# Designs tried in a protein design run: peptides against a protein of PDB entry 6B4E. Part 1

No score or structure here was measured in a lab: all are predicted.

Target 1, 295 residues: chain A of PDB entry 6B4E
Amino acid sequence: TNFDKISKMFWHYKDKIAQIKQDIVLPIKKADVNVRNLLSRHKRKINPKFGQLTNSNQQLFKIQNELTQLINDTKGDSLAYHWILNFIAKAVVHQAETEVRVKPESALPLGKLTLYLLVQFPELQELFMARLVKKCPFVIGFTCEIDTEKGRQNMGWKRNNENKWEDNTSYDERMGGILSLFAIITRLQLPQEFITTTSHPFPIALSWHILARICNTPLNLITNTHFVILGSWWDAAAVQFLQAYGNQASKLLILIGEELTSRMAEKKYVGAARLRILLEAWQNNNMESFPEMSP
Structure headers, positions and changes below count from the first letter of each chain, unless a header shows other numbers.
Peptide ipSAE is a variant of ipSAE made for these designs: the mean of its two directions, with the distance scale d0 fixed at 1.0 Angstrom where the peptide's residues are scored. Compare it only between designs on the same protein; published cut-offs may not carry over.
The geometry check fails a fold that doesn't show the stated peptide or that is severely misdrawn somewhere.

## One batch from the design tools (peptide; made by RFdiffusion4, then SolubleMPNN)

Design b1_p8_6_s2
Fold by OpenDDE base, seed 5:
Structure b1_p8_6_s2 (fold): chain B 295 residues (1-295), chain A 8 residues (1-8)
Amino acid sequence: as target 1 above (295 residues)
Amino acid sequence: EPPPPQLP
């Protein structure tokens, strides 16, 4: 694991966020009133759709089509198009922070929708990844110290209006929600209409990177959150990960479930305890995945 | 690092 490379990637996306603000978000405020009105209407129509997802594929396809049409309506104005994609990127991550956080299985329909949009609108990929890394650096296996204000900020910790840090549970749950979504995306097959024409933008290999990088992270930087997000990943993708990489996947699951948890046993992390339970369930041939969506 | 993946 090259941590310098990971750090460079992290800061690349942080810079991308700043660039998005300068080149997309701020300029639209000075755009033609008709464009601004269009985007306002579209935003209002788009935003609730993510919450309208269910375990139904029929509903998913409906929403996919509706979003596709709404996004296509902005084509012809590059700035408007990029603005709406950036809005979608933010909205998807926000949905992970709120809904997936409390209902992890909701990551499946959200992930399917997101993957579809990422392929249908390739310009969304960098916008989405930048937002993910900003909010949850774990998606690229980045970790830094959190004993400083800047360190906490870099790791996605939020402060309220009184400059008070969010509680540990809130942070853990948000990170878990975002990571669940990303994990799902990495283990999903491309939609049938795209499978022969394009490569997967965020393939299962990225899940490998997450696990491997966390295993190689200095132990003094490992926190309860690391185990929480590993557990979230496990629920979301472990079955498919094993299918993809076989024995090599098994070794890595043992590394995180047995070795990493054992090395950190003195900390008595709740997240680690859960991960041990997941490991034991697997050892007893009781590994579970999210149920498939209904027709 | 990872082996060639199978289709998920």
Scores: peptide ipSAE 0.036, ipTM 0.713, DockQ to the pose 0.059
Fold by OpenDDE base, seed 2:
Structure b1_p8_6_s2 (fold): chain B 295 residues (1-295), chain A 8 residues (1-8)
Amino acid sequence: as target 1 above (295 residues)
Amino acid sequence: EPPPPQLP
C-alpha cells in the first residue's frame, strides 16, 4: 500500500471541495434571478425523493425518472447543471448519515438510485466522490491521527454549535452509514441499459482497496471506527465480494476478521467483537446479505 | 497493497 498516493488522493478531493465552493456554489448566488428561482424549485422537489425510496424496484424506477427529468431541465445552463448535481451529491451522503445509519439495508435502494445517476450524469462522479472523501475518508482507505483538531477534522469528525466534538458512538454510526452506501455501490451491477456500453464508475475493486489499505494501516492509528466500518462493509458487500474474487476475497476477509481483530484484542473494541461474530457466522456457512428488492 | 484479482 502506497500511503503517500492515498494521501495525495485525499487532498485532491479536499481541494475539489474548495473548488466546488468557489466555482459552483458561490457563483450561483450572483446568477440570474430566473436561474436561482428554477434551482430553488428543483431543490425542493429533489430533496424529498431520497426519503421516498422503499424496497420496491417499481418505486425506484419512478424516482429515477423523476430525478432525470428535473436534472435535464438544468442542462441548458452549465453552472445550474453542476449546482444541481452537487446538491444531489450532498443530499445522498446526508441520507447515508441519517437513514442508512439507523437502517443499513436502506443503502440498497439508495445505492441503486445513486449508481443510476452516476452513470446517467457522469459529471456527478467527481462531485460525489469529493463529498464522500470529505465526510468519510475510509471510502479510499485513508487514515490519520485523531489526537489533534486538524486530524479529527480530516477524518470527518464534527463539532456542534458549542464547539463540542460529537460523541464516539455518533461518529462511528455516521461513518458506518456512509461506508455502507459506498460498499453497496461498488458491488451493484450497472443498470441493464448501461451494462454493455459503460464501465462501472466505482467497481468492486474499490472495496478491495478499502480492506487492503485498512489491513496495512499502522496499528497505532487503528480505532474502534475502523472495525465498525468493516462490519458495515461486511453486511453490505461481503457476499458479492466473495462471488467476485473467490479465494482471494476469502483470504482478505480472514485478514480483517481474524488477524486484524486479534492484533487489536487488548483494546477490547466493540466493533472488533462484532466483526469477529460476522467471521464466525461465515465459518458456519451463515453469511447474510441484505434482502433483494421487490419488483 | 495487493492488487485486486481480475474478475472471473
Scores: peptide ipSAE 0.031, ipTM 0.712, DockQ to the pose 0.071
Fold by OpenDDE base, seed 1:
Structure b1_p8_6_s2 (fold): chain B 295 residues (1-295), chain A 8 residues (1-8)
Amino acid sequence: as target 1 above (295 residues)
Amino acid sequence: EPPPPQLP
């Protein structure tokens, strides 16, 4: 693992966030009133769509079509188009922070929707990845120290209006929600209409990178959050990961579930305890996946 | 297929 490369990638996306603000968000505030009104209306129509997802593929396809139409309505104006995609990127991540956090299985329909949009609108890919990395650097296996304010900020910690850090549980759960979504995306097959013509934008190999990079992270930087997000990843993608990489996948699962947890045992991390339970379930031939969606 | 990483 080349951590310098990972750091460069991390800062690339941090810079991208700044660029998005400068080149997309701020300019729209100065756009003509008609464009601003259009985007305001679209925002109001788009935002609730993510909450309308269910375990139904039929409902998913309906929402896909509705969002596709709404996004296509903006293509006549490049700035408006990019603005709406950036809004969607933010909304998807927000949905992961709120809904997936409390209902991890909701990552499946959300991930399917997101993957569809990422392929249908390729410009969403960089916008989405930038937002993911900003909110949850774990998606690229980035870790830094959190003993400083800047370190915590880089790792996606939030402060309230009183400049108080969020509690550890809140942070862990948010990271778990976001990582669940990303994990789902990496293990999903492309929609039928794209599978023969398009490469997967965030393939299962990115899950490999997450696990490998965490395993190679200096132990002094490993926190409870690392184990929480590994558990979230496990629930979301372990079955499909094993299907993809076979014996090599098994070795990585053993590394995170047994070896990494053992090395950190003195910390008594709750997340590590849960990951041990997941490992034991797998060893007892009881590895579970999210249920498939209904037609 | 890359080999699994080694823990420190």
Scores: peptide ipSAE 0.031, ipTM 0.741, DockQ to the pose 0.654; fails the geometry check
Fold by OpenDDE base, seed 3:
Structure b1_p8_6_s2 (fold): chain B 295 residues (1-295), chain A 8 residues (1-8)
Amino acid sequence: as target 1 above (295 residues)
Amino acid sequence: EPPPPQLP
C-alpha cells in the first residue's frame, strides 16, 4: 500500500470539492432567473425520490425513469446539468447518512439507483466520488490522525451550530451508512442494458482496496470507526466479495476479522467486537447478505 | 489476484 498515493488521491478530491463550489455551485447563484427557477423546481422533484425507494425493483425502475427524465431536462445547459448532478451526488450521500445509517439494508435499492445514474450520466462519477471522499475518506482507505481539529475535519467529523463535535456514535453510524452504500455499489452488477457496453465505474476491486489499505494503516491511527465501517462493509458485500476473489478474499476477511481485531483487543472497541461476531458467524457457515429485492 | 497485505 502506497499511502502517499492515497493521500494524493484524498487531496485530489478535496480540491475537486473546492472546484465544484467555484465552477458549479457559486456560478448558478448568479445565473439567469429562469435557470435558477428550473433548477429549484427540479431539486424539489428530485429530492424526495431517494426516500421513495423500497425493496421493489418495480419501484426502483419507476424512480430511475423519473430521475432520468428530470436530469435530461437540464442537458441543454451544461452548468445546469452539472449542478443537478452535483445536487444528486450530495442527496445520495445524505440519504446514506440518514436512512442507511438506521436501516443498512436500504443501501441495496439506493445503491442500485446510484449505480444506474453513475452509468447513465458519467459526469456524476467524479462528483459523487468527491462527495464520498469528503464525507467518508474510508471509501478510499484514507486515514489521518484525529487529535487535531483539521484532522477531524479531514476525516469527515461535523460540528453543530454550537461548534461542538458530533458524538462518537453519530460519527460512527454516519460513516457506516456511507460505507455501506459504497460497498453495495462495488458489489452490484451493472444493469442488463449496460453490462456489454460499459465497464463498472466502481468495481469490486475498490472493496479490496478499502480492506487492504485499512489492514496496512498504522495501528496508532486505527479507531473504533474503522471497525464499524468494516462491519458495515461486511454486511453489505462480504458474500459477494468471497464469490469474486475466493481464497484471496478469505485471507483478507480473516485479516480484518481476526488479526486486526486481535491486534487492537486492548482497546475494547465495540465495533471490533461486532466484527468478531461477524467473523464467527462466517466460520460457522452463517454468513448473511441483504435479501434480494422483489420484482 | 495479488495476495492480501500482512499486518505490521
Scores: peptide ipSAE 0.032, ipTM 0.744, DockQ to the pose 0.709

## One batch from the design tools (peptide; made by RFdiffusion4, then SolubleMPNN)

Design b1_p11_1_s2
Fold by OpenDDE base, seed 4:
Structure b1_p11_1_s2 (fold): chain B 295 residues (1-295), chain A 11 residues (1-11)
Amino acid sequence: as target 1 above (295 residues)
Amino acid sequence: VLTPPPLEPSV
């Protein structure tokens, strides 16, 4: 693991966020009134769609079609198109922070929708990844110290209106929610209409990178959150990860579930305890996955 | 530092 490269990737996406603000968000505020009105209407129509997802594939397909139409309506104006995609990227991550956080299995329909949109609208990929990395650097296996304000900000910690840091549980849950979504995306198959024509934009190999990079992270930087997000990843993707990589996947699961937890045992992290439970469940042939969606 | 498998598997 080359941590310098990971850091460069992290800062690339931080720069991308700044670029998005300068080149997409701010210019739209000064755009033609008709464009602004269009985008305002579309925003209002798009926002509810993510919350309308259920465990139904029929409902998913309906929402996919509705969003596709709404996004296509903006393609005639490049700035408007990118603005809508950036809005969607933000909305999806927000849904992960709020809904997936409390109901991890909701990552499956959200992930399917997101993957469809990422393939249908390739320009969404960079916008989405930038938002993910900003909100949850764990998605690329980035970790820094959180003993400083800047370090906490880099790791996606939020402050309230009173300038107080969010509580550890809130942070852990948000990171878990975002990571669950990303993990789901990495382990999903492409929709049938794209399998033969398009490569997966965020393949299962990215899950491999997350796990391997966390395993190689200096132990003094490992926190409870690392174990929480590993547990979230496990619930979301471990079954499919094993299917994809077989024995090599097993080795990596043992590294996170046994070796990493053992090395950090003195800290008595709750997240680590849960991860050990997941490992034990797997060892007992009781590994669970999210239920498949209904027709 | 933990050592992941030496080869990154492909799908």
Scores: peptide ipSAE 0.033, ipTM 0.698, DockQ to the pose 0.113
Fold by OpenDDE base, seed 1:
Structure b1_p11_1_s2 (fold): chain B 295 residues (1-295), chain A 11 residues (1-11)
Amino acid sequence: as target 1 above (295 residues)
Amino acid sequence: VLTPPPLEPSV
């Protein structure tokens, strides 16, 4: 694992967030009033759609079509188009932070929707990845110390209005929610209409990177959150990961589930205990996945 | 010491 490369990737996306603010978010404030009004209307229509997802593919397809139309309406102005995609990127991640954290299986319809949009609108990919990395650096296997304010900020910790850090449980759950979404995206197949024409923007190999990079992370940087997000990843993608990489996947699952948890046993991390349970379930041929969506 | 897993997956 080349941690320098990972760090460069992390900072690339951090810089991208700043660039998005300067080149997309702020300029729209000076745009034509008709464009601003259009975006305000579209924002109001788009935002509820993510909460309207269910376990129904029919409902998913409906929402996909509605969002596609709304996004296409902005293509007459490049700035407006990029602004709406950035809004969507933020909204999707926010949905992961709020809904997926409490209902992990909701990552499946959200992930399917997101993957569709990422392929349909390729410009969303960098915007979405930048937002993911900002909120949850674990998606690229980045870890830094959290003993400093800057370190915590880099790892996506939030402060309230009183400048107090969020509690560990809240942080763990948010990271788990975001990671669940990303894990789902990596293990999904492209929509049928794109399989022959487009490569997967965030393929299952990125799940491999997450696991490998965490396993190679210095132990002094490993926290309960690492185990929580590994557990979230496991629920979201372990079955499909095993299908994709077979014995090599098994080695990584054993490394995170057995070896990494054992090395950190003295910390008595709750997330590690859960991951051990998941490992045991797999060893007993009881590995579970999220239920498939209905037609 | 953890056996370092590969960064790249096997194809």
Scores: peptide ipSAE 0.028, ipTM 0.666, DockQ to the pose 0.115; fails the geometry check
Fold by OpenDDE base, seed 2:
Structure b1_p11_1_s2 (fold): chain B 295 residues (1-295), chain A 11 residues (1-11)
Amino acid sequence: as target 1 above (295 residues)
Amino acid sequence: VLTPPPLEPSV
């Protein structure tokens, strides 16, 4: 693992966030009043749709079609189009921080919707990835120290209005929610209409990168959060990961479940204990996945 | 089975 390259990737996306603010978010405030009104109406229509997802494919397809129409309505103005995609990227990640956090299986319909939009609207890909990396650097296997204010900020820690850091449990759960969504996206097949014509924008290989990079992370930087997000990843993608890479996947699962947990045993991390339970369940031929969606 | 990316994990 080349951590210099990972760091460069991390800062690339941090720079993208700054660029998005400067080139998309701020300029729209000075745009034509008709454009601003259009975007305000569309924002109000789009916001509730992510919370309207269920375990139904029928409902998913309905929402996909509605969002597609709403996004297409903005294509006449490039700035408006990019603004609405950036809004969607933020909304999807926010949904992961709130709903997926407490109901991990909700990542499946959200991930399916997101993957569809990423393929249908390729300009969403960089906007979405930048938002993911800003909120949860674990999605690219980036880790830094959190003993400093800047380190915590880089790792996606939030402060409240009183400048108090969020508690460890809240941070762990948010990171778990975001990573669950990303893990689901990486393990999903492309929609049937795209499978023969388009490459997967965030393929299962990115799950491989997450696991490998965490395994290669200096042990002094490994925290309970690392084990929490690995557990979240496991629930979301381990079955499909094994299907994709076979014996090589098994080696990585053993590395995170057995070797990494053993090396950190003295810390008595709760997340590590859970990951050990997941490993043992797999060893007993009881690996579970999220239930498939209904028609 | 897909070919894994050229990453070598080590603990």
Scores: peptide ipSAE 0.043, ipTM 0.741, DockQ to the pose 0.940
Fold by OpenDDE base, seed 5:
Structure b1_p11_1_s2 (fold): chain B 295 residues (1-295), chain A 11 residues (1-11)
Amino acid sequence: as target 1 above (295 residues)
Amino acid sequence: VLTPPPLEPSV
């Protein structure tokens, strides 16, 4: 694993976040009043849509159409268009941090919606990836030390108004939620209307990179969070991952489930224990996937 | 002993 390349990618997206603020967010504050009013109205209409997702494909398609229309209304102004996409990127990740965190299977409808939008509006891809990497560097297999304030910030830890770090459990759950969403996106097929004309923007290969990069991470940097997000990934994508890569996938699942957990056994991480249970379930031919969505 | 997979997946 070339960790220098991963680090460069990480910092690229961190810099992209700063650029987005300077080039998109701040300029809109000085934009024409009509543009600002349009965006304010659209923001209010868009924001609740993510919470309206259910296990229904019919509902998903409805929301897709509504969001598509709302986004298209902004295309007359490039700055407004990019602003609304950045807002959507933030909203999707926020939904992962809040809803998917507590209900992992909700990643499926959210992931389907997100993938549709990523393909329909290609400019969303960089905005979304930047937000993902900022919030959850695990999506690209990046890990750094968390013994320093800067290290914790880089790994997506939050501080409250009293400068106290969030609880370990809260951090683990947020990371798990975000990674569940990303994992789902990587294992989903493109919508039927795009499958023959467009390449998948975040393909299943990115799941491979996550697992492989974590396996190659120095053991002194491996934490409970790594095992939590691996478990979240497993629930979200392991079945489809095995379908995609067959025996090679099996080897990698054994590496994370058996070898990595064994190497870290002395730490007695709860996340590692769960991952072992998932491995054992698979070995007993009981690997499960999220329930399919209804019509 | 399992051979570790590469960083990049096989196509």
Scores: peptide ipSAE 0.037, ipTM 0.691, DockQ to the pose 0.147

## One batch from the design tools (peptide; made by RFdiffusion4, then SolubleMPNN)

Design b2_p13_4_s1
Fold by OpenDDE base, seed 5:
Structure b2_p13_4_s1 (fold): chain B 295 residues (1-295), chain A 13 residues (1-13)
Amino acid sequence: as target 1 above (295 residues)
Amino acid sequence: MEEEIKKAEESLF
C-alpha cells in the first residue's frame, strides 16, 4: 500500500470540492433567471426520487427514466448540467447518510440507481467520488489521526451549530451507511445496455483497495469506525467479493476478520466483535447477503 | 500481513 498516493488522492478530491463550489455552485447564482428557475424546478422533482426507491426493479427503472429525462433537459447549458449532477451526487450521499444508515439493505436499490447514472452521465463520476471522499475517506482507504480538529474534519466528522462534534455512534453509523452504498456499487454488474460498451467506473477492485489499505493502516490509527465500516462492507459485498477473487478474497477476509480484530482485541471495539461474528458465520458456511430485488 | 497484502495487490493490479 502506497500511503503517499492515497494522501494525494484524498487531497485531490478535497481540492475538487473547493473547485466545484467556485466553478459550479457560485456561478449558477448569477446565471440567467430562466436557467435558475429550470434548476429550481428540477431540484424539487429530483430530490424525492431517492426516497421513492423500493425493493422493486420496476420502480427502479421508472425512477431511472424520470431522472434521465430531467438531467437531459439541462444539457443545453453546460453549467446547468454540471450543477444538476453535483446536486445528484450530494443527494445520493445524503441518502446513504440517512436511510442506508438505518436500513443497510436499502443500499442495493440506491446503488443500482447510482451506478446507472454514473455510466449514463460520466461527468457524475468525479463529482460523486469527490463527495464520497469528503464525507467518508474510508472509501479510498484513507485514514488520519483524529486527535486534532483538522484531523477530525478530514475524516468527515461534523460539528453542529454550537461547534460541538457529533457523537461517536452517529459518526460510525453515517460512515457505515456511506460505505455500504459504495461497497454495493463496486459489486454490482453494469446494466445490460452498457456491459459490452463501457467499463465499470467503480469496480470490485476498489473493494480490494479498501480492505487492503485498512489492513496496512498503522494500528495506532485504527478505531472502532474502521471495524464498523468493514462490517458494513461485509454485509454489502463479501459474497460477491468471494465470487470475484476466490481464494485471494478468502485470505483478505481472514486478515480483516481474524488478524486485524485479534491485533486490536485489547481495545474491545464493538465493531470488531461484530466483524468476528460475521467471520464465524462464514466459517460455518452461513454467509448472508442482501436479498435480491423483485421484478 | 503487510507483505502478503502487498503481494496480493501486485498480483491483482
Scores: peptide ipSAE 0.030, ipTM 0.726, DockQ to the pose 0.102
Fold by OpenDDE base, seed 4:
Structure b2_p13_4_s1 (fold): chain B 295 residues (1-295), chain A 13 residues (1-13)
Amino acid sequence: as target 1 above (295 residues)
Amino acid sequence: MEEEIKKAEESLF
C-alpha cells in the first residue's frame, strides 16, 4: 500500500470539490434566468426519484429513463449539464447517508441506478468520486488522525448548527451507508447495453483496495468506524468478492475478519464484534448477500 | 498481514 499515493488522491478530490464550487455551483447563480428556472424544475423532478427506488427492476428502469431524459435536456448548456450531474452526485450520496444507513439492502437498487448513470454520463464519475471521498474517505482507504478538528473534517465528520460534532453512532452509520453504496457499485456488472463498449468505472478491484489499505493502516489509527464500514462492505460485496478473486479473496476476508479484529480485541469495538460474527457465518457456510431485485 | 496483502496485491494488480 502506497500511502503517499492515497493521500495525493484524497487531496486531489478535495481540490476537485473546491473547483466544482467555483466552476459549476457559483457560476450558475449568475446564469440566465431561463437556465436557472430550468435547473430548478429539473432539481425538483430529480430529487424524489432516488427515494422512489424499490427492489423492482421495472421501477429501476423507469427511473433510469426518466433521469436520462431530464439530464439530456440540459446538454445544450455545458454549465447546466455539469450542474445537474453534480446535483445528482450529491443526491445519491445523501441517499446513502440517510436511507442506506438504515436499510443497507437499499444500496442495491441505488447502486444499479448510479452505475447506469456513471456509464451513461461519464462526466458524473469525477463529480461522484469527489463527493464520495469528501463524505467518506474510506472509499479510497484513506485514514488520518481524528484528534484534531482538521483531522475529523478530513474524515468526513459533520458539525451541527451549534458547531457540535455528530455523535459516534451517527458518524459510523453514515460511513457505513456510503460505503455500502460504493461496495455495491464495485461488485455490480455493467448494464447489458454497455458490457461490450465500456469498461466498469469503479470495478471490484476498488473493493480490494479498500480492504487492503485498511489492513495496512497503522493500528493506532484504526477505530470502530473501520470495522463498521468493513461489516457494511461485507454485507454488500463479500459474496461477489469471493467469486471474483477466489482463494486470494478468502485470505483477505480472513485477514480483516480474524487477524485485524484480534489485533484490536482490547478495544472491544462493537463493529469488530459484528465483523467476527460475519466471519463465523461464512465459516459455517452461511454467508449471505442482499436479495436480488424482482422483475 | 502486510506482507500477505502485498503479495496478494502484486498477484492481482
Scores: peptide ipSAE 0.033, ipTM 0.739, DockQ to the pose 0.096
Fold by OpenDDE base, seed 1:
Structure b2_p13_4_s1 (fold): chain B 295 residues (1-295), chain A 13 residues (1-13)
Amino acid sequence: as target 1 above (295 residues)
Amino acid sequence: MEEEIKKAEESLF
């Protein structure tokens, strides 16, 4: 693990967020009234779609088609197109922060939708990754100290309107929700229509990077959140990860589940306790995955 | 992958 490279990647995406604001978000406020009206209408149509997801593949395909049409309607104006993709990136991450947080299995339909959109609209990839890294740096295995305001901000901590930091539980759950979505995306196969024409934009190897980078993180930087997101990742992707990498996957799962938890035992992290339970379940041949979606 | 695991182990021990 090269932590300098990870830091550079983190700051690259932080810069990308600033660039998006300057080059996409702010210019639209001054755009032609017809463009602004178009985007306002599309925003109103797009936003509810994420909440309309269910465990049904039929419903998923319907929403995919509807979103595809709505996005395609903006392609005649490059700025409008990028604005709507940025909106979608934000909306997807927000859905992970709110709904996946409380219902982890909802990551599966959301992840399938997101992966479809990422392939169908390649320009979404950088916009989405930038938003993910801003909200949950764990998706690239980035960690820094949270004993400073800047450190907390970098790690995606939010302040409320009263300038108070969010509760630890709220932060942990949000990070878990976002990471669940990302983990699902990494372990999904491309839709059949794309499998022969394109490569997976965020393949299972990115899950490997998350785990390995956390294992290499200095122990003094490891928090309960690290174990929470590892547990979220485990629920989302461990089965498919084992299928992809076999014995090498097993070694890494043991490292996070047994070794990392043992090294941090003195902290009595609740997230670590849960991860130990997941490890034990696996050792007893009882590893669970999210249920498959209905037809 | 093996090298990455090795590095992870070295970090943990």
Scores: peptide ipSAE 0.033, ipTM 0.713, DockQ to the pose 0.064
Fold by OpenDDE base, seed 3:
Structure b2_p13_4_s1 (fold): chain B 295 residues (1-295), chain A 13 residues (1-13)
Amino acid sequence: as target 1 above (295 residues)
Amino acid sequence: MEEEIKKAEESLF
């Protein structure tokens, strides 16, 4: 693991967020009234669709088609197009922070929708990744100290209107929700129409990076959150990860489930206890994945 | 642990 490379990647996406604000978000506020009205209408139509997902593939395909049409309506204006994609990136991550947080299995339909959009609209990829890294640096295996205000901000901690940090449970659950979504995306196959023509934008190798980078993180930087997100990843992708990498995947699962939890045992992290339960279930040939979607 | 991870990475990438 090259930590300098990871840090450079983290700061690249931090800079990208600043660039998005300057080049996309702020200019639209000064755009023609017709463009602003169009985007306002589209925003109102797009936003509820992520919450309308169910365990039904039929419903998924309906929403995919509706979103495709709405996004295509903006392609005549490059700035409007990039603005709507940035809005979608934010909305998807927000859905992970709220709905996936409380119902992890909802990551599957959301992940399928997101992967479809990422392939159908390639410009969404950088916008989405930048938003993910800002909100949950764990998606690239980045960790820093959280004993400073800047450190907490870098790790995606939020403050309320009273400038008080969110509680540990809220932070852990939000990070788990976002990581669940990302994990699902990495383990999904491309839709049939894209398999022969397009490479996967966020392949299963990115899950490998997350696990490996966390295992190599200095122990003094490891927190309960690391174990929570590893548990969330496990529920979302462990089965498919084993299918992809076989024996090498098994070694890495043992490293996070047994070795890392053992090294941190003195901390008595609740997330670590849960991860150990997941390891034991696997050892008993009872590794579970999210249920498949209905037709 | 780091050595095992490095070995695994070298085998896959």
Scores: peptide ipSAE 0.032, ipTM 0.730, DockQ to the pose 0.089

